Peptides against a protein of PDB entry 7UQJ. Designs and how they scored, part 185

Target 1, 160 residues: chain A of PDB entry 7UQJ
Amino acid sequence: PELYQNFNITPPRGVLFHGPPGTGKTLMARALAASCSSDERKITFFMRKGADILSKWVGEAERQLRLLFEEAKKHQPSIIFFDEIDGLAPVRSSKQEQIHASIVSTLLALMDGMDNRGQVIVIGATNRPDAVDPALRRPGRFDREFYFPLPDVKARFKIL

## One batch from the design tools (peptide; made by RFdiffusion4, then SolubleMPNN)

Design b2_p20_1_s3 (from b2_p20_1, 8 letters changed)
Fold by OpenDDE base, seed 5:
Structure b2_p20_1_s3 (fold): chain B 160 residues (1-160), chain C 160 residues (1-160), chain D 160 residues (1-160), chain A 20 residues (1-20)
Amino acid sequence: as target 1 above (160 residues)
Amino acid sequence: as target 1 above (160 residues)
Amino acid sequence: as target 1 above (160 residues)
Amino acid sequence: PPQYYPPLEYPEEEIERLRA
């Protein structure tokens, strides 16, 4: 919230961090969370891994998502970081993943239910943005996307 | 290599990055790889996820590891990054993971077979260093460990 | 800049990386710079050490800062990384550091003079955030802060 | 070494400081 409030910009509900593995998506999310916190206005950072929500909480994943969003709202301003969100919300066209349809639906509803005035930002990180359900990438959800390119050596030469 | 050559330090064969999820282990590994690459000496970065090696290549994981180390040697100087290495080389005492014993043995042999003159560094990342086979954490293997703590927000308070 | 431009977010003028020595602040800054550069949009990274600006450019430090910001603007999108920024911009209340008052004033003016549309990000790294002038940590300057906790020194010693 | 899961909540102090 403060990140965006300080810019007089309506905080996005969701931000998608995408790029090749190990380009720093998770670190950047933590870093952003932490950079947005002041003594006056502390941001709560909630981290979940997409695959872990599915694997640990078979049949309770929807409830766990609801609780996560409730807790984030209770502790606002907050960041919810989903690492490997493609593991939580795969493309609905994937025939093998009918079990995920309810979880995707719940996540969509939770993101839609976030008032724009809510001091909760959702950050999704993925190495496979094409594996994320396109419904999550619509306005009012993960409507902002950050590409994390490989640190190409060409880019690093400009850093020196 | 250059990072360690510039310090007149024998490059470790293996470095274990451990710490909470999203502390930047994977990013740091990529950042190191690319910081060590110059125009004169480009480092090749190989990335594998421990669980992905097991899941994609049931029965061929040993062969895939051998090929990875051969390719890394061919493209030296190189970094092999194992993300979530605890998924590849769990503690041998874990009764459920007998399937991993051969893979652990192969990884041990591959790390032991790396000559100290080899321009190949292996970086393992884990959120669970206790879940990594202690045999991998011995001298000549992952003999160097970096802890990636949570960005302790305590230090941020003093900065506002 | 691109990281924030891709989100239609005004890039912060300044980000403070703080934490104990060797926690990877400098490495992260380089990694971020590299990760923000694509083939289409290469970020230029300028690195200065705070103490080096003072020691190498006695009496010209202000001019060197101005030139650095001008060059960064000329080569935008750009990152200016100040390593050990506490050596450049100590707390004004420190009686011993009157010589630094002009340099601090110049840095403040340069950061204030960066238009929010400028594709220049300033990253300051310090081990002593309390030694950084609080005026630099205000909105529109180093308004975002990242804590880099110690990799447990025990872990680092195994890496040597 | 303990399995490092980020708490659901950063410790209240960590929460507060991430907000700051």
Scores: peptide ipSAE 0.006, ipTM 0.317, DockQ to the pose 0.046; fails the geometry check
Fold by OpenDDE base, seed 4:
Structure b2_p20_1_s3 (fold): chain B 160 residues (1-160), chain C 160 residues (1-160), chain D 160 residues (1-160), chain A 20 residues (1-20)
Amino acid sequence: as target 1 above (160 residues)
Amino acid sequence: as target 1 above (160 residues)
Amino acid sequence: as target 1 above (160 residues)
Amino acid sequence: PPQYYPPLEYPEEEIERLRA
């Protein structure tokens, strides 16, 4: 309840942050986690990179995803942040496509299996929303999208 | 002397920057390096990621660490920044534990072998100070710790 | 024409952004892309990491580089941004050196094959310009270099 | 502050591949 209310979102299973890289997607995900954390209620923040799921978890990616969702549920209220979730997009090697398809299939099943009453939110960040499997963008998965525009040139000159 | 004075720290062998990811640990480490660099005295900044030490340097990690410390000493005044130093924390696989233990042992020995008269500072950054080997947090190693709180929501809205 | 004019650079095939990590290289590359994009003329921004080219594209890296340059040409005006381009630097394993040499050779050929009349700019970012293959830094490749100094301490305190 | 958790486990097989 409160976790989802603090996001000002009806309880989506997933929120997709998309926009050019370095528009603050990862920072905002962390900021949201912090703003939802009080002294009374600490939010558990889990982070994975889409590329790590493919490269570091070869053969165990599905298991590691399951464990991640289980740990997030165990430590609720929780946020699972997938940075570079488009990194789960199949590279056009047939063997990689099969591995990617299996991993994506597992992620879909895990997102579909989330109890709407559970205080686990999944945030995906991507630079390429069109490279995210359309199945992940369906209702009950990443069904809310936030565009992170490039900061105005004036905002950039203050960082530079 | 001056390098350590500019840090406003008694010459620690190591400083641990800890806090949530994206709190500016890496930025601050670099900021300190730059602020200590003058036209007269350039600070040499070396950066490694803890995960790279384990994954990219398998079988050569100890050698690469030794080379890093030798290069830092050669190019003094120097900063060695280990980003994600908790990435050197043993993952509980027995064979990884042995590799991690050997790498950590090498890092410990290198930190212990630093002459306090040398102008080499080691900065470690972690999101999980509790995942850093307690041996690294002992006096004469990472014996100073700086917590990086999440920037205030207001500070974040200026970056976004 | 206009893309290159907006960069205030004679049409280089490549621009190397170098400097300490998190000095805004990636941010500047994106800022340039956005500042060159108008309602009338959208710049297509492609991003790859040097390490991903080596690790994710093992055996297909050359093909993926070719596809990237073809897509960039198809969607011109375009920017190809290689973040951590020093990640294409050979790791000193003989087999990796051969793979790296082949990938670098492909990138060299692709950069050499760019028609100067095409509206495709390649930006490389590195923390270690000396780790970038000198062949990439030759005229007609990354022949312009921009140093990103660490932002002044005052600019950093506003981000922290 | 939010609690941060690492990768839970690294695959032993991939570690062996990196060693091989």
Scores: peptide ipSAE 0.000, ipTM 0.179, DockQ to the pose 0.096
Fold by OpenDDE base, seed 1:
Structure b2_p20_1_s3 (fold): chain B 160 residues (1-160), chain C 160 residues (1-160), chain D 160 residues (1-160), chain A 20 residues (1-20)
Amino acid sequence: as target 1 above (160 residues)
Amino acid sequence: as target 1 above (160 residues)
Amino acid sequence: as target 1 above (160 residues)
Amino acid sequence: PPQYYPPLEYPEEEIERLRA
């Protein structure tokens, strides 16, 4: 992400890591968090799995998201990492997933409500970027997207 | 790693990469080294394995550490990467590992002795951050920690 | 890439990612691209395989390289990623590969011709850095080199 | 300095989307 500065790009509020599974999306996000954390300026890293927010907090997922963002703001500079975010914020057009519309709306509102001056970065990781609500992939939200390809499987196998 | 500048975070002297094996800690460290190396300003990358320093240099591990830091300083800007650092700097409280107390103390002193003006970064990688002496994980040492999660094993297996 | 700024290193025009296969070189290059892309300032990522440029465009490889650089300039900020660049720009000393001398010369000229004001970064990935023409690894070209080690195969296997 | 995490690969489609 040196390229951001080299290009004079403003820091994203949200970054979407997408790509095939096992490409290190979650790894990268945590690495981002930890690499920016010093003793003088520790970055607080919050990790949540999208599916866990839905499954563990049935009826409280919105509250858990709000608490997460409040806690992240309280502990800024901070990173919120949503692993498997496609499990949290499926596409609104999915008839089966209208149940998640409130959670998506809450996440959208929380991302939009992040003051530009806040040192809170949101990172979402997914294996299915097309399964993530396009509204999350808009300016001021997950407005930067990171693909994580498989290294050539043949290349990988030549290594193993 | 754009996050550092976006947060106006001072460069770490030491960065601890931790997480399950094969999450790319060693990969990341070398990628960091090489990304910062230009022809105008090549970063000298030093790699050592913690266990190798102990096993190959019985009675000379301290000297090898000193030489490594001197060589890194001589070739600055430089990165010292300790792979499997839990093998080099086990927790002091481990009764079985009191033999390593001198090596840990030497590494602590070398990290503390890095002048803030030195362009030497130390990166330690471990699969067992809890096996690393907490004294190494303090300000001015490995004061920034990177977690390297396993990509979901099921997700990885769908890739292989 | 934080190390660049921490060392006050000027942004490279070219970055060479090298290391054993499946260490995530290609993975790294694309994540760089994506990490720097926001909705406000999307980075255009161009990917080419070195061998594909040679094999698909027999007699037109030079034109394809020129078009690629023109297109990258037109869509700046942009990243040109050459995967398996050792297939495109083999060492000039290879008697068998004198046929590629014109392609190498074109790539050199294109990299040298990148105005310092252009927001175009070139990333080359190879498993064989020693197979890449040393002229490409000089200042103003792939003047920054990234090594991607194999994580200890045993460590990787403990993860799978 | 902007911390550089190893970038992870973008699909061409997403790269095109990042171009647009």
Scores: peptide ipSAE 0.000, ipTM 0.197, DockQ to the pose 0.063; fails the geometry check

Design b2_p20_1_s3 (from b2_p20_1, 8 letters changed)
Fold by OpenDDE base, seed 3:
Structure b2_p20_1_s3 (fold): chain B 160 residues (1-160), chain C 160 residues (1-160), chain D 160 residues (1-160), chain A 20 residues (1-20)
Amino acid sequence: as target 1 above (160 residues)
Amino acid sequence: as target 1 above (160 residues)
Amino acid sequence: as target 1 above (160 residues)
Amino acid sequence: PPQYYPPLEYPEEEIERLRA
């Protein structure tokens, strides 16, 4: 709650940043972390790439996610930023290995298990919001979505 | 020359944006493209990912680079933005496949072949400037480097 | 109001981005411009450097500021970004030429004269917030400040 | 002139601890 109090925003537990590559999703997540840290209240920022969790932690991805959320809780107020979250929690298909389904289930459980009073915000960034499991986009998880459009090349940045 | 005339900056042929992931390198490149486009002078922005050129265009990467530079020249004033350029032009090692060496050589030739009077700017973004072939960082190529630091997590965004 | 509706943020008229150089102030301003532009609502972004307005427009700086604000209003929703605003609106000192005092007065009047319902946001970026005239930092002007610290190299970005 | 900011060496380990 406190992180967004100054904004009169109900603090989302999870925010999905989606939009084309290079729209500043990762930057905004870091900037939000920075903006919410005061002298008295330092925010701890945790970043993960979705594909890195899958590739580096084959067979331990679930444990690594649990440890991440525990550490974020220990160091609250904190932000967990998942870059390329579509790589970690792809849409469940009949062809997906049981591992992917288990990782998604673990992430769902971790997001659901966050105390709503906790000062932990999860930000997922993706270029493909439709490639993220719809279960993650439900209330109490990534329940807010922010579209990061490309700066339209046609956007008249009129420098007079 | 015209793209940076308002800034009294000698227009670089190539600019390397380097810094940690999510520091907004890609966003800045797009924002620069947009800011330099006036009502009278629309800048055309071309984006490529280094790894995508290698993976999507196996055996045609050189041709695709040539076509990209030709199209950028045709649509000048233009910006060519290479995201993750370290994926396209890694440091030359004895273990690099001949393909990578050829792509680097092609990119070098294309950057050298840009007429200094052309309104084509090349921006490379990397998280690892030391992973980019030093030949690309020489005068007439990526001869200007801009570091994009992480927004410090301690950044007091003081909304007064 | 509309620019920040999705954020449940009362849209500031003016936002001061301050912090060490290279902390992403200019980037964030451009990112915000881009992120607030939808397919239906293109934001127009105007960028000026404070020192450039003083140096290029000796004797016309006030007129240029007026024209900038008029054009931003004409092309609303819009963002006016002043990079290095401390160069344009330095703290009033007894040693400052009448010209600087007049420019600051003009900028104050322009910021005050923006209709609160207008979709024009002014972002000032500075490395030296204490070098910006305190009158600009008052309510209805740059009433929100965002500090962009250097990424403290010691900032424990704990990647688990 | 574009101010060269030296690369903030985030310790690769701490950048790796942000990515992990």
Scores: peptide ipSAE 0.000, ipTM 0.289, DockQ to the pose 0.050; fails the geometry check

Design b2_p20_1_s4 (from b2_p20_1, 11 letters changed)
Fold by OpenDDE base, seed 5:
Structure b2_p20_1_s4 (fold): chain B 160 residues (1-160), chain C 160 residues (1-160), chain D 160 residues (1-160), chain A 20 residues (1-20)
Amino acid sequence: as target 1 above (160 residues)
Amino acid sequence: as target 1 above (160 residues)
Amino acid sequence: as target 1 above (160 residues)
Amino acid sequence: PVEYYPPLEYPEELIEELKK
């Protein structure tokens, strides 16, 4: 908060980490959470997988998302990390599309309902940014994007 | 090869990356693959998820594992990365235990069948090292283990 | 460089990653190198271990450090990653202290000699920040520090 | 070869921005 306020920047409510699998999105999110946490200012890190929200919380995903955001707010400053956030949009079955739409609608409402004074950052990670609902990628939601490219071989072997 | 030979060390056939979710196991594997690959010596990186081997390759998992190891050998030097390798051992249903036993037996045979001169490294990643079949953790298989701890929050903010 | 220049920020010459073993310091450095490298702007990643500088380069460590920085400058933009940088300061033997002092003096001179316009970032990683020579932790050297804490179990379980 | 695109912000800047 103070940093973004000191720079007159609206703190990002949501940050999208995108890039090929195993480019370190989840690690970076955890590394950010821990680099932002001190003895004086402990950041609470919440992690969910997009696929787990659908598969483990069948019929309760919306409630679990609400509880997650409430708990994140209660334990502020906090980071909510959604790994594989595109997994909220499973393969096109009409029933899965409807469940997806409900969960996405809930997540949109939760991100929109975050007060700018809230010390809650949401990080979404995906291997498929195009599979993330465009509504989540709007200002006030996942409005910042960080690309995590695959360590291409060529640049790295100059570990001579 | 030369490094392991120069040190009289048997090159690890398998390396187990274990630690909590999002500690960068997958990233490290890709980072290693990239850092070991040059313009002169491109390392081919193969990635599979343990859960995908069971769920997507139902009844063909053993064949797909064989094909994967053949392709890795064909494109040597190569890395085979099994993300969530404990996902080869799904929850105890007798039917899943039998499928698990068959797949694990195939993976054991494939790892045992890798010639020490083969430029194929197998990296397994798990959040649950105790859920990995002990037979996979023996010498000549996943005989090296690397722990990937989560970045704990408390100590990071002594970044003054 | 451009990003730091665009923000009128002096690019850090050196960043110290510190924290317990296996907290992802090396992984983060590699992930940063990878994430900063594009098709248009390939970042060259150089890696050394502090212990290797002493043990492998006995009597040539200073020359090898100079060559490393020259090569990094030649292949800019670049990252030099020193893993286990505290390994440049081995246990207090008078002979090792003298060798340490020589190597540290060389590293200080190399970091001081980096022009602020140079697209070379130095990342040091250590498990023992207190074992890093205080002279390396001054402005214009490793002037930014990132803590990588151990995954304390307790803070993690609020991944409900 | 999987090509890298630079993030809109460097992870270092993100880390700094998140630390502040």
Scores: peptide ipSAE 0.006, ipTM 0.386, DockQ to the pose 0.099; fails the geometry check
Fold by OpenDDE base, seed 2:
Structure b2_p20_1_s4 (fold): chain B 160 residues (1-160), chain C 160 residues (1-160), chain D 160 residues (1-160), chain A 20 residues (1-20)
Amino acid sequence: as target 1 above (160 residues)
Amino acid sequence: as target 1 above (160 residues)
Amino acid sequence: as target 1 above (160 residues)
Amino acid sequence: PVEYYPPLEYPEELIEELKK
């Protein structure tokens, strides 16, 4: 919040972390939450897996997303981290299109409905950015993307 | 290798990374591989998921583990990283005990059979160290454990 | 601290993070501070810019460094993070040598004077490891080095 | 200490953004 205010930059509503598995996407989201928390201003960190939302809450996934965003709004400033977001919003391929389409539509509406004044940041993490519905990657949603490369095996870390 | 050589410490045959999900266990293993690689001495990094070994190779999991260790030995110095190792070697609870017991037994034998002269480090990562078979946590196997705490949101950053 | 204690490894007195700008050096230092903090054991994180120490405290930089190390010692376990440490300890090139030499000498003395029992970790970050005075890169100082590779420049950052 | 090396693309900007 303070840094966005200092730069007069509108905080991204959504940030997409993408890169190979085990490149620290989830860790970074947690580290960011911790680094942005002060004694005076604690950030509330919410974590969900995209696949878990679909598998555990078949038919209630939309309600669970709404509750998550309401809880995040109630506990501002907050971060919502979706691990494996490609599992939540896969590119429309098969007859599961309607259930996936409704969940994606709900997530889109929730991201679009976050007032620019809200201190809720949404972070999506994926190993497959191209498997994420392009509608989520538009301005006002996951409009910023961060690539997490593999640690180049050429990096000489002398763990002494 | 060089680190342990520089300290005159015998490299542990196995290291267990444990802690909450998204605390960077996989990233650390990759960073360690990268860090221990030089231009003159590349470390070969092998990654497997414990659950994938059980699900993809039902009945061949033992052979695949043997091949993995042989390949790691051929490409020394090497790191074998098992993500979700509790999925490979769960604490014996149910009737699947025989298949799990044989895989655990094979992994134990492979770790015990690594000559102390071998430059193969095995890293297991889990969110549930208590779900890992205690036989794997004995000396000469995963005898070193590293806890990956959550970034405490309570970390007092005094930006002086 | 706990990780180093659990390993019976003496924590390095200094760690050098180096790599291109925007590779996560500062973030990593914060993430490490947060990851090493527990509910029972909070790590105090101190951050300074190398250039700011030289520019803001011309003539008092040595005193400010001493105060920083004393405060870090008082608030153990602690991390001191120097961003742009090449700005604090440039390789001796020009007539500014005397001021830089005294600051470097003070930093060296402070790092050397940290009792091995102290739970103070010093992290230096730089884009130019070769611009850091080699005296700082000796054992007992910044004796561990970590390379932060660029994210593959192929990641089209749409900073939207 | 787990040295997490994600080379983050613009981690400073991201921290700056998330600190906002």
Scores: peptide ipSAE 0.006, ipTM 0.331, DockQ to the pose 0.057; fails the geometry check
Fold by OpenDDE base, seed 4:
Structure b2_p20_1_s4 (fold): chain B 160 residues (1-160), chain C 160 residues (1-160), chain D 160 residues (1-160), chain A 20 residues (1-20)
Amino acid sequence: as target 1 above (160 residues)
Amino acid sequence: as target 1 above (160 residues)
Amino acid sequence: as target 1 above (160 residues)
Amino acid sequence: PVEYYPPLEYPEELIEELKK
């Protein structure tokens, strides 16, 4: 919340961290949470994996997403970090596609339903931004995208 | 390559990165790989997830592990990074336990079979070091453990 | 400490992490510190900011640097992390230039004075490697440079 | 294949922009 105010930019409801695996997306999200936490204002950091949303929450994924957003709202200011949000991408089974579509639809609705005044920021991390549903990448959702490239090998060769 | 020499420490065959999710374990592994790569000496970085070893390689997991270690040996100096190596921990199904036990046994054998002169380093990353089979944490395997704490908020506030 | 030994590379006395702000330099330094600590061998991690060296230690900066290196040597194996080491770069006031020159000279002397057998590693982080005194980037000092590049500017501008 | 991973650019402009 405060991080966005200084730029006179309407804070995105969602931020997409994308880049190759192990580029520090999750770490940056934690870093942001820590950096936005003062002694006076602790940010509550919620973390979920896209794959866990599908596998652990089978049949309850939508409810668990709702509960997550409610809990994040209760503990505002909060960051919800979805690691591997591309894991919400449909797997090529029609039944999984429907499940994915429902879960994604719930996430879309939850992101759209976040009041602009809510101090809840959603961070999605993906290794495959193109595998993230374009609907998640629209304004009011993950409308901000950060590419996390890997440490440039050339610049690292100067350390060797 | 260089940071470790000053310490007169026998290089571990395996290094366990453990700590809470998103503490930069994967990033560190990549960073180590790139830091060890010079123009003269490129380190080959192999990455696998523990969950992928179980799920994608069903029935071929052992073969794929062998191929991975062979490929790493072919492309030495190399780093094999196992992300979420705690994902090799037994799931409470007896059939899965046997599959896990076989895969873990293969990994143990591959780590034990690494020639001390082999320029192959194995890095395991886990959020749950206690969920990693103690056999993997023995000397000659993941005999070095690195805790990735969350960025200490106090130390980070000095950076903000 | 151990990953570097297998590669027969002389460990640098200093490693420069450079790259734009928030690229995970500090995080990587902490992760390296953590990743060099085992139960048997804890690495002591010291962190200082370049700006703090100048501002908080006015008149004592040189003494504080000496004490830092002495403390790091006492608690070896240790990592000294200088965040924003480019903050030691001269500000265009002649009086500050002299102070900076003295502080940088002290840091140079301390890095040169590190016995090759000392288990003290210095990591500098900067957003502006070109603002780091070239004398710090010479062999035996920050002779290893890691670039922490930006998430692809185009992808980042979607967040920004 | 050796995946060379391309480096992290400007999470601090994000941090700064998120600070805004």
Scores: peptide ipSAE 0.008, ipTM 0.336, DockQ to the pose 0.068; fails the geometry check

Design b2_p20_1_s4 (from b2_p20_1, 11 letters changed)
Fold by OpenDDE base, seed 1:
Structure b2_p20_1_s4 (fold): chain B 160 residues (1-160), chain C 160 residues (1-160), chain D 160 residues (1-160), chain A 20 residues (1-20)
Amino acid sequence: as target 1 above (160 residues)
Amino acid sequence: as target 1 above (160 residues)
Amino acid sequence: as target 1 above (160 residues)
Amino acid sequence: PVEYYPPLEYPEELIEELKK
């Protein structure tokens, strides 16, 4: 926090983890949450799947997003992790596009409404950064992107 | 390729990774894709989830499968990875069974339509090989099966 | 088994793995299944997702749970792993709440019906222990809870 | 020790930034 104020750098509100699935984006988001948690400073980790936002929250997705951000703000420092945020990508049905557009609009508004002084980090994970609404990738939203390459097989074989 | 031509062995068109979830089937499929990629020979990795084939592509699943196989053929050498291919398993509703049967039929036809000279490998991952249509497990389709055991906890504790 | 009989401790029927998603709950449940399997003693591992219990088994979820517990009992020693058991949490539609309540009621009855002599361990994994019906967390059900902290990134880097 | 692959160069930087 203090360092960002000195360098006139708007602290990243959102971090986009992109890369092929099972490259460990979800795992990394969790590892980050754990690493940022100390005995003195517990980070509260919230997770949602993009597909669950669309499917489970049909008609209440916007409200559930608002509640999520409120809860994250209440439990600062916190990480909101959106796994499969490309699952917000419209299935090409007109009705799903409208619902999706509304959910994305709500997410944009919530990210824009985060004060840079809040200790709420939003991590989005996608397999398809091209399927993420470009509006989410703008400054003050998911303005940092981390590519999760397919781990080198040599490296994975050391791990598996 | 060359070795299989010498032994009169039909090159495996499809490999079924089966075993409990999070045994690393998806991870291994990607590791294989990365392993088979060199600086000189990039393998194009395509991935779909069985559930997405059923849910996101309702009414177009067949067309999307065709497009996937065409794209994989265009970008040879390629791997098509179907994660949770048992998610093609019928939910026991009559309408879902019909849609599922059509999707499975299309996948069968696409796998049968792969020439043995093509550098397209199809990897299916399932947690339930019994829930995979037996027609997919026939020669010329998913004719190789790799069991992903629950990694020995000792191995996992070394890995995890 | 023998140790629990000596200490008059009712063997845990259910273990709740709770903690942020991708902390490795699913992975640990599988690791445990593998660890408890030896060449001499194979543990049969059954897995279900809470969301699949609700979505795929609509109208038959109760029957499928009964069949699962019967199969687990038949294949003792066995582990039943419920991943995302908080996915049994109601989506706030009245009809889903009723279905959910019935499924939870069935799961409670099945867990209560397990004799403490059976070698069936039920592992539930949730990201939200607060979203798990408190009735599931009572003695004789999920009466042991293991928090999966976000593994220290350092610990995860050693592990992953 | 399973090495996280990719080696989390960026995530370490992110961790350091999140710890600041």
Scores: peptide ipSAE 0.000, ipTM 0.274, DockQ to the pose 0.028; fails the geometry check

